# Ledger of designs, part 166: peptides against a protein of PDB entry 4GMN

Target 1, 375 residues: chain A of PDB entry 4GMN
Amino acid sequence: RYANITLLALVTLASIGTDFQETLVKGNQGSRESPISAADEEWNGFDDADGDAMDVDQKSSSGEDQEEDYEEIDVKEDDEDDDDDSITSEMQADMERVVGADGTDDGDLEDLPTLRELIQTAVPQLIRLSNLPIDSDESLTIQSHALSALNNISWTISCLEFANGENANIHNAWYPTAKKIWRKTILPILEADSADLKLATQVTSLAWAVARVLHGETPTDGNPHRKFISLYHSSKQQAGGNSNSIEEPEDPFQGLGVKCIGVVGSLAHDPAPIEVNREVGVFLVTLLRQSNNVPPAEIVEALNQLFDIYGDEELACDKEVFWKDGFLKHLEEFLPKMRTLTKGIDKRTQPELRTRADEALLNLGRFVQYKKKHA

## One batch from the design tools (peptide; made by RFdiffusion4, then SolubleMPNN)

Design b2_p19_5_s2 (from b2_p19_5, 9 letters changed)
Fold by OpenDDE base, seed 1:
Structure b2_p19_5_s2 (fold): chain B 375 residues (1-375), chain A 19 residues (1-19)
Amino acid sequence: as target 1 above (375 residues)
Amino acid sequence: TAEQRARDLRQKRIDAKLA
């Protein structure tokens, strides 16, 4: 009984976290539709063409009124839909406030009650549930659902803009909680070194969502970047040996390899220690050099991480890692390989992967040109 | 998935930095 109620609550929290994300994505799309000022279409007036009104005769055929007795099917609206609309309306109102909020309030979420309850009430309980001793299949199921809920909430919050002091109130409320997820949930699971690839995938997805907000401020205790690099390599060794079809996730970007790249890339952002940045940068560049044996989705993610990490010339990692370790040469040498890789993706069977690869190829060309100009 | 939609938002930011 209590386990089933706990599982239902965890599934519900995971759903709420997803629906919040949908609302956030819709809200952020609406803000980019700046009204194109409809100003300058000179409405050239309709010329009055005098077309003769032909007198079509009024023949009054008295067709009989067949009263088709439409039986009013009294569709009882079952009142179950009202509760879902209420939560969605509060969530929508919170997202509209987030899009409109001038980031002046230092960590107060008074104006964002739903988000406040998710961060302050739900997440601490989910952290507790994810840290339960695993002694049964039920405790493993509870952990998996708690990780799923934490993942969805963390991904949703990671979709907010926090650059330039935007959403500072939300950032300030989330930041200590994100560090708590990292220290209490992510690190202990990574240190347990379980052969469970499902659990490893769940914790790596959560780690990526958390690291997308914390970046280089993610706790460096125990060298987590090396643990995720090791997990990447271990996942490749297991996939190569057992012809057990680990059903490659239908989405190429949901693979454990992509998630590992996303985590370590996020961990390498400023203000990460230069040696952490270097180890990650070398790992990512090595994937590009070995691209013949790397899935296209992992190449796309590795490129995007390299652009995010080294896109700012004012950062210490630009001079101390990018230029010092000669990364530009490796990116230039990879450009023709990326063109071949991208052309090898069938647009009909893998349209998303092809679009992402076309974008990453375009960005690689621009990035190489940018770095050459600023050399 | 929540992760997929987050990647879509990220790509739009990369494109804005490199344009």
Scores: peptide ipSAE 0.047, ipTM 0.765, DockQ to the pose 0.732; fails the geometry check
Fold by OpenDDE base, seed 5:
Structure b2_p19_5_s2 (fold): chain B 375 residues (1-375), chain A 19 residues (1-19)
Amino acid sequence: as target 1 above (375 residues)
Amino acid sequence: TAEQRARDLRQKRIDAKLA
């Protein structure tokens, strides 16, 4: 009984986290119905769908109209309108206010009562539940659901703009909580070194969401970037041996390898220690050098992380790592390989992967040209 | 500048991740 009520509350908190994300996405994207599937799926990132559609006028010629008369099988979907009104009008109004509010400096989420209770009341309990001793299948299930709820909340908050002092109230409320998630949930699970790839994937997803807000201000205690690099390598070794391939997620960008790259990339941002930045930068550049043995989605993510880390010439990492360690040469040498890789992706079977690879290729060309002018 | 375009591509990518 208590376990089922706890599980229901955790599922509800995970759904609230996802619903807030959908509201943020819909508030920003006027027209894209991305079907986010059922309440049991962990949100694992935002799909960069709004690439500038270059209008390639392909004059495709006269294919004949074969009217194949597909009989309408009238499948009466019994619309059981389970209006799971999981999104209260208050939650929707809170997200609409977050998207529209010029951030006032007060870390008091007075105008965002639902988000305040989520951060201040729910998250501290989820952190506690994620740290329960694993002594039963029930305790493992509670941990998994607590991690899913923390993941969805953390991802949703990571989709807010915090640049230029935007959403400063939310940032100030979230920042200490995000550090607490990192220190109390993420680090202990990473240190337990469990052979559970599901748990490792959940923790890595959560770590990415948290690191997207904390960046280089993420606690460096115990060198977590090395743990995620080690996890990346371990995940590749396991995929080669046991035919318990956890089915590579249908989405190439949901893979543990992509998540590991996303975490370590985020951890390497300024003001990260230069040696942390260097170790991550060398890891990412090494993936590009070994690209023949790396999934395309991981290459796309590694490029994106490299652009985000080294895009600013005013940062210490530009001089002390990018130029000093000769990264430009490796990026330039990778450009023809990226063209081949991108052209090898079938846009009919993997449209998103192709679009993101085309974007990453375009950005790589621009980035190399930029860095050559600022050499 | 191409700098502003790389920052603006980061920013447009942040903004297209936020849009």
Scores: peptide ipSAE 0.028, ipTM 0.700, DockQ to the pose 0.078; fails the geometry check
Fold by OpenDDE base, seed 2:
Structure b2_p19_5_s2 (fold): chain B 375 residues (1-375), chain A 19 residues (1-19)
Amino acid sequence: as target 1 above (375 residues)
Amino acid sequence: TAEQRARDLRQKRIDAKLA
């Protein structure tokens, strides 16, 4: 009984996390209906100049470990009211507020009660459930559902704009929780070195969602970028040996390889340690050099990560890694290969992959021109 | 999936920064 209720609650939280994203996307589309005129404007880099380094005063408050006595959630059997998978009116109202709030810098989600409860009440429980001892198929199922819920929540929050102080209240509330997910859920599972590719895929997806907010501020404990690079390589070795078609996910961008690239790319953003940035940059450039044996979706993701990491010339990684390690030459040499790769994708059978490859090819041309102008 | 939609939003942001 309790396990079934827990599983239902986890499925519900995973659904809520997905539906919340739809509402966020709709809300953000209402504000961004300015048609992006495809103006042939020269790409002049990422002017991320207004990165006001929020001086997070690390007041090391040695908060005593209050053992929060987790009271037994007396789950009342609320009746079988129809699973109207509809976004609650409260969730919708919260999403409308997120779009409109030039929020006060107070990390108080007073105006966002549903999001507050999701971050402060639900996520800590999901972290706990994701760390249960695995002793049964039931505990594995609970872990998988907890990871799915955390994934959907984390992906949803990662869809918010946090640049230029936008959604600062949500960022400030999420940031410590995101670090907690990383340290308490992602790292322990990644360290367990499980041969379970499903679990590895779930954790890597969650890690990508979390790292899309934390970027280079993601905890570097245990060199997680190397673990994800290792996981990338291990996933390729397993796919080559066993003719048991692990059905490559029908979506080429849902592959473990793409997810690994997304994680390590996100981890390499400023203010990541230059050595972390270098190891990731070399990994990504190496994928481009080996592109004949790399799925097109992974190439697209690797390019996008390279643009995001090295798009700003003011960043230390531009001088210390991009120019120093000669990445421009590798990108230039890859241009003709990318053109061939992109043209080889059938627009009819893989329209999304083709569109993203056409975009990545365009951006690669622009990026190479930009870097040549700023050499 | 939540991830797919997030990638689509990211792509739009990249396109907007590169435009």
Scores: peptide ipSAE 0.050, ipTM 0.763, DockQ to the pose 0.701; fails the geometry check
Fold by OpenDDE base, seed 3:
Structure b2_p19_5_s2 (fold): chain B 375 residues (1-375), chain A 19 residues (1-19)
Amino acid sequence: as target 1 above (375 residues)
Amino acid sequence: TAEQRARDLRQKRIDAKLA
């Protein structure tokens, strides 16, 4: 009974965290619809050029009309409007406020009661549940659901813009909690060195979500970037040995390798220690050099992380790592390989991977040109 | 931007968890 209530509460919190994210994305899309003034560009008509009427002739044959009277099974679509009322009206109102809230700098979530309860009440319980001793399949299930809920919440919050003091109230409320998730949930699980790839994937997903808000201010205790780099390499060794159906995640961007790259890339942002930045930068550039054996989605993520880490020339990592370690040359040498890789992705079977690879290729060309101009 | 890509990745993670 208590286990089922706990599981239901964890599923509900995971749903809330997910639905909250949809509403944040919808709200952030609505704010970017500045009315594109319909500039009346007169669409000059297509000239009806000469349709030569080629005379294709032929043939006749007569095959028999078997009228198979397929009884129209009138499948009454019972429009069960499953009003998946999973989003409470209070949570919708909080979401609308998050999108519309001009940044009042006070870390008081007074205007965001659902988000406040999520951060202050739910997340501390989820951290506790994720740290239960694993002594049964039930405790493992509880940990997995707690990690899923923490992942959804952390991902959702990391959708918000925090640049230029935007959403400062939410950032200030989340920041200490994010550090607590890192220190109390992520690090202990990562240090337990479990061979469980499912658990590793869950904790790495959570770590990426948390690190996307904390960036270089993520706690460096115990060199977590090296642990995620090690996990990346270990995951590649295991995938090569056990032909057991780890169903390749239907989404190439859900792979453990992509998640490891996303974590370490996020950890390497300013104000990360220069040596942490260097180790991550060298790891990412090494993936590009070894690209023949690296999944395209990981290459796309590695490129994106490199652009985000080294996009600002005023940062210490630009001079002390990017230029000093000769990263520009490696990016230039990778351009023709990236063109070949991107062209090899079938647009029909992998439309997303192709789109993201086309974008990453475009950005790589722009980034190389930018860095050459600022050399 | 990385943020936009991360939003798109995240939307797909949402969609894949709601499915």
Scores: peptide ipSAE 0.025, ipTM 0.698, DockQ to the pose 0.111; fails the geometry check

Design b2_p19_5_s3 (from b2_p19_5, 7 letters changed)
Fold by OpenDDE base, seed 4:
Structure b2_p19_5_s3 (fold): chain B 375 residues (1-375), chain A 19 residues (1-19)
Amino acid sequence: as target 1 above (375 residues)
Amino acid sequence: SAEDRARDLRLKRIQKKLE
């Protein structure tokens, strides 16, 4: 009973996170159609384990013909309007405010009651649920659903514009909570060094969503970037050995490798320690050098991270890492390989991957030119 | 999407540094 209620509550919270994301996407799509592929981890519904109801064939006997005159109770089909209005009017109003807030409304979280309750009340409970002792399949299921809900919420929030002080109220409310997710959920799971690839994928997705907001202000305790780099390498070793196709997610950008790159890239932004930035930068540049054996989606993400990390010449990492470690040469040498890679992607079978690769190629050319002007 | 906005912002940021 309590388990089912907890599960239902987690499902509901995950759904709220998805619906909120979809509405934020739809509200933003009024300007541009392109899907947020990285956050659309479909909540894989409850596999209704079809309990094999034992057909007890009890043959029992012949009882008599009583013609009970079943009065046709005119069962009015109550049109149960499945008001699958999963979105409360308050939630819809919050979403409309978040989408409709031109960056001038320093809206108070008082005006966003649903989002406030999500951040202040729901997320701290999800953090607790994600930290339950794993002693049963039920506790593992609860952890997985709590991680999924945290993922969806964190991705949704990471999709808000925070540049130029936009959504500063939401940012300020989320920031301490994001740090709690990192320290209380992500780090403990990463420290447990579980061989569970599903759990590793979930925690890495969550880590990416959190790190997309915290960037280089993400807690560096325990060198989590090295753990994600290690996880990247471990995931590649396992995929090569067991032809148990972990069904490569149909979306190339949902792969654990892409998620690892996204996390470590985000962690390496200013004001990250220069050593962290260097280790990540070297990792990313090494992927480009080894591109013949790297999935195109991972190359696209690695390029995007490199552009975001080293896009600013005023940052310490530009001088101390980018120029000092000779990254420009590696990017310039990669440019013809990227052209070949991008041209090799079929526009008909992989239109999104091709579009993102074409964009990354365009940006790579521009970025190399930029860096050559500021050399 | 936010990813598209991030892509656009990246493109704009890099473009602005070329001007």
Scores: peptide ipSAE 0.144, ipTM 0.829, DockQ to the pose 0.301; fails the geometry check
Fold by OpenDDE base, seed 1:
Formats: sequence, structure tokens, C-alpha cells
Structure b2_p19_5_s3 (fold): chain B 375 residues (1-375), chain A 19 residues (1-19)
Amino acid sequence: as target 1 above (375 residues)
Amino acid sequence: SAEDRARDLRLKRIQKKLE
């Protein structure tokens, strides 16, 4: 009973997080129509378990002809317009305010009551549920659903613009909670060193969403970037052995490899320690050098992370890592390989992957030119 | 999408550094 209520509450919180994300997407589509495919697919529906159809023996009892006068119960079709607008008018009003608000610096969410309750009331409970002792399949299920709800909420918030002081109230409210998710949920699961690829994928997705807001201010305790790099390599070793059993996600950008790259790239942003930045930068550049054996989606993400990390020449990592470790040469040598890779993607079968690869190729050419101008 | 906005912002940032 309590488990089913907890599960239903977690599913509902995960749904609210998805609906909130979809509406943030729809509210933002009024300017440019490109679809966020990559965030919607993690709602793996409940596989209904095999209902063993017990053969109930039809005993043929020949009972008598009583003409019961069926009173026509005038079933008023209450047209319950199931306006499955799962988004409450309050959530919609909060979203309109998030898109339009000149964010106050105070971290006050008085004007965003739904988002306030989500961050201040729901998330701390989800963190607790994700940290339950795993002693049963029920506790594993609760952990998985708590991670899914945290993932959806964290992704939704990571989709807000926080540059130039935009949404500062939301940023300031989320920031301590994001650090708490990292320290209390993500780090303990990464330290447990589980061989469970599903759990590893869930925690890596959550880690990416959290790190997209915290960037280089993500806690460096226990060298999490090395754990995600190790997870990347381990995932490749397992995939090479059992080509049959990993359901490759339909979206190539939902792969564990892409998620690992996204996490470590985000962790390497300023003000990350220079040695963390270097280790991540070397990892990303090494993927480009080994591109013949790397999925195209991982190459696209690795390029995007390199552009975001090293796009500012005023940052210490530009001088101390990018120029010092000779990254420009590797990017320039990769440019013809990226052209070949991008042309090899069929626009009919993989339209999104091709579009993202065409964009990454365009950016690579521009980035190399930029870095040559500022050498 | 938010990811497309992030991509557009990346494109704009890189372009602005070329100007």
C-alpha cells in the first residue's frame, strides 16, 4: 500500500517534470521550431507484466428465463472533456512568468509557487528516496523512479537561460538544491560502483542535467570527472561484447556515451580546476583522434563541449590547457574527418543526427578560424 | 527547443568571436 502510493507519487512527479519541460519547449518554440527530441524519450512506460490467464472452467448452468425489465438508465454522457491538459493553470502561469520575468537576484520564488514547491518540498524528498538502502526489488524500483523524477526536474530547470543574470531567482533557489542532488544522490551511486548499466545511465543523465547548471562549480570531491570517463570506457567495453542486448536508444543522443561526454564537458567549464579541465579536454580531443571507432552523436557532443569550454580566450583554461596542450592542431586535423563523417550520415534515416552533425561541422570550421585569428 | 537555443547561442557566440 505505502509503496504503491509512493510509486504513484514518483510517477506523478516525473510526469509533472516532463510536462513542465514540454511546455517550456512549446513556449520557446514561438521563436524557432527545432524540436527537443532528446529529453522526452526517457518516459519508459510500464511494461505490463504477463497476466497468466487462469482458465476459469465455464460451468454451463442452464438458469431460467426471467425477463428482468431493463430500466433504460439514461446514462448522461457527462462529456468529461478529459482536457488532458496535465498542466494546471497555475503551472502554465508559472511558466509564462519564467519566460518573461526579469529575475530578481534574491532567490525568492514568491511569484512561482509551483516551482517553489517543486524545488523546496518535492526535490528534498526525492533525494531521500534515491538514497534508501537497496534491500529489495521494491527499493530498486523506488530509487529508479526517484532518479527519473529528479532527472526530469533537473533537465527542465537546466533548459532555462541563466546567462547575464536571467532567471537569477530560479538559479539562486536551484543552486543549493542542485549541489545537494550532486552530493547526496549522484556521488553515492557513482561510488557504489554498480555494474547496473540502467542505474548508471539514470545517474549519468541526472548528473548531466545538474552539471549543465553548476558547470565548473560542481563539487570536485572524489574526482567525479574520472568516474564518468571510466564509465564511458567501461560502457564501450561492454557494448563491444554484447552487440545484441543493449537496446541502443532510438535517439543516438540518449546513449550513455553521449551522457558521459555531456557530464564531463559541463564539469570542465570555468571555474573548474585547471587539472580537471585538462583531463576532460584531453579525453574529448582523444575521442576526435579515435573518431573512426566513436559513434557520430558522441563526436557531435564532444565538439560542442570543446567549443563551450574553450570558446572564451579570457579564461585561464585557454592559455593553460587549449594552447599549452596544442588542441588547435587536433581540431584542424579533425576537420576533414568531420566532413567525411557528416556526409556519411543519411538525411532520410537519421535527419536529426545529420542536422546536428552539419551544425557541429560548421562550428568546427568557425572555431578553428577564431582560434587561428587569436593565436 | 532549449537544446536548439543552446546550439543557436553556441553558434552566435562562435560567430561573434569571428567578427
Scores: peptide ipSAE 0.146, ipTM 0.831, DockQ to the pose 0.310
Fold by OpenDDE base, seed 5:
Structure b2_p19_5_s3 (fold): chain B 375 residues (1-375), chain A 19 residues (1-19)
Amino acid sequence: as target 1 above (375 residues)
Amino acid sequence: SAEDRARDLRLKRIQKKLE
């Protein structure tokens, strides 16, 4: 009973996070920022497929057909339009304010009460639930739902613009909470080294969402970038052995490999330690060199991360890593391979992947030209 | 989508560095 109520509350919080994200996407269609690809995980409904068909023995007792004339109570289906407008009018109003707010820099969300309660009240409980001892299938389910809710909330917030002091109030409110998610939820799960690829995918998605806001200010304790690089390699080794493909997500960009690249790329941004940046940069460039055996979506993400990490010549990583380790040469050598890869994607069967690959190819040409001008 | 927007910002950022 309490577990079912907790699960329902977690599912509701996860739904609220998704709906909030969709509303951000819809409301923000006018302004031009951040990638939402990983949060359109449609909550693939609980496949209640474990209907253990208990063979109820057909005891054939011949009870007499009393034709009780059940009056058809014409239960008017009052179509209660359950306008399951799961987006409360308060959430919509908060979303409209987030899109319009010249935020005060105080980190107070006084004008955003729903978002405030989500960050200050709900997220700390979700962090607690994600850290419960795993001793039952029920505790695993609670952890999974808590991670899903944290993922959706974190992705939603990561879709806000924080550049140039935009949404500074939300950023300031979220920043300490994001660090808390990282330290209390993400790191402990990564350190537990579970062979559960589902849990690894959930925590990696959450880690990407959190790292998209924290970037190089993400806590470097325990070298989490190396854990995600290791997870990337481990996921490739497992996929090669058991042809029980975990159903490759219908979206190529929802794959664990893409998520790992997104996390480590985000972790490598300034002000990340130069050694963290180097290890990630070498990993990403190595994927390009080995591109014949790498899914196209991972190549697209790796390129995007390289452009974002090394797109500023004023950053220490430009001199100390990009130029010092000769990354330009590897990018130039990859240009003809990227053209071939992009042309090999069928626009009819994989329109999004093709569009993103065409964009990444265009950017690669531009980026190489940019770097040659500033050599 | 907001993804299309980040892609567009990346494109613009790189384009602006070429100008």
Scores: peptide ipSAE 0.135, ipTM 0.824, DockQ to the pose 0.306
Fold by OpenDDE base, seed 3:
Structure b2_p19_5_s3 (fold): chain B 375 residues (1-375), chain A 19 residues (1-19)
Amino acid sequence: as target 1 above (375 residues)
Amino acid sequence: SAEDRARDLRLKRIQKKLE
């Protein structure tokens, strides 16, 4: 009973996080006709498919046939079209405010009560549930659902613009909570060194969502970038051995490898320590050098991360890492390989991957030209 | 999407640095 209520509450919180993301995306589209493509797909919804019916083996205790005359309660099918408007009118009003509000610099969410309750009340409970001792299949299920709910909330918030002081109230409210998710949920799971690839994928997705807001201000305790780089390499070794169809996620961008690249890329942004930036930059450039053995989606993400990390010549990492470690040469040498890779992607079978690869190729040419002009 | 906007902003940012 209590377990089912907890699971239902976690499923509901995960759904709310999704619907919140969709509403933010729709609200932001009303001002600009730019198509919703790739942020929508990082919602790995609950796979409805693992309706593994817990066959509760109700041991048939053969109690006696009391024919209690079940009066046929004529349940009027009131076709209440439960338009399961999963978004409460209050949540929708909060979303409209997030899209329209000049962010007050005050970290007070007085005007965003639903978002405030998600951050202040729900997330701290989800952090606790994600950190329960794993002693049963039930505790594993609770952890998975808590991670999914944290993922959806964190991704939704990471889709807000925080540049130039936009949404500063939300940023200021989320920032300490994001650091708490990192320290209390992400780091302990990464340190447990579980061979569970599902759990590793969930925690890495959550880590990416959190790191997309915290960037180089993400806590560096325990060198988490090295853990995600290690996880990247470990995931490649496991996929090569067992021909058990780990169903390659139908979306190439949902792979654990892409998620690891997204996390470490985000961790390497200014004001990250120069050594963290260097280790990540070397990792990303090494993927480009070894591109013949790297999935195209991971190459696209690695390029995007390199452009974002090293796109500013005023940052210390430009001089101390990009130029000092000779990254421009590796990017220039990769241009012809990227053209071949991109042309090899079938537009009919993988239209998104082809579009994102065409964009990354265009940006790579521009980025190399930019860096040569500012050398 | 927010990601499409981020990608478009990345494209524009890199392009603007070439102008």
Scores: peptide ipSAE 0.135, ipTM 0.825, DockQ to the pose 0.314

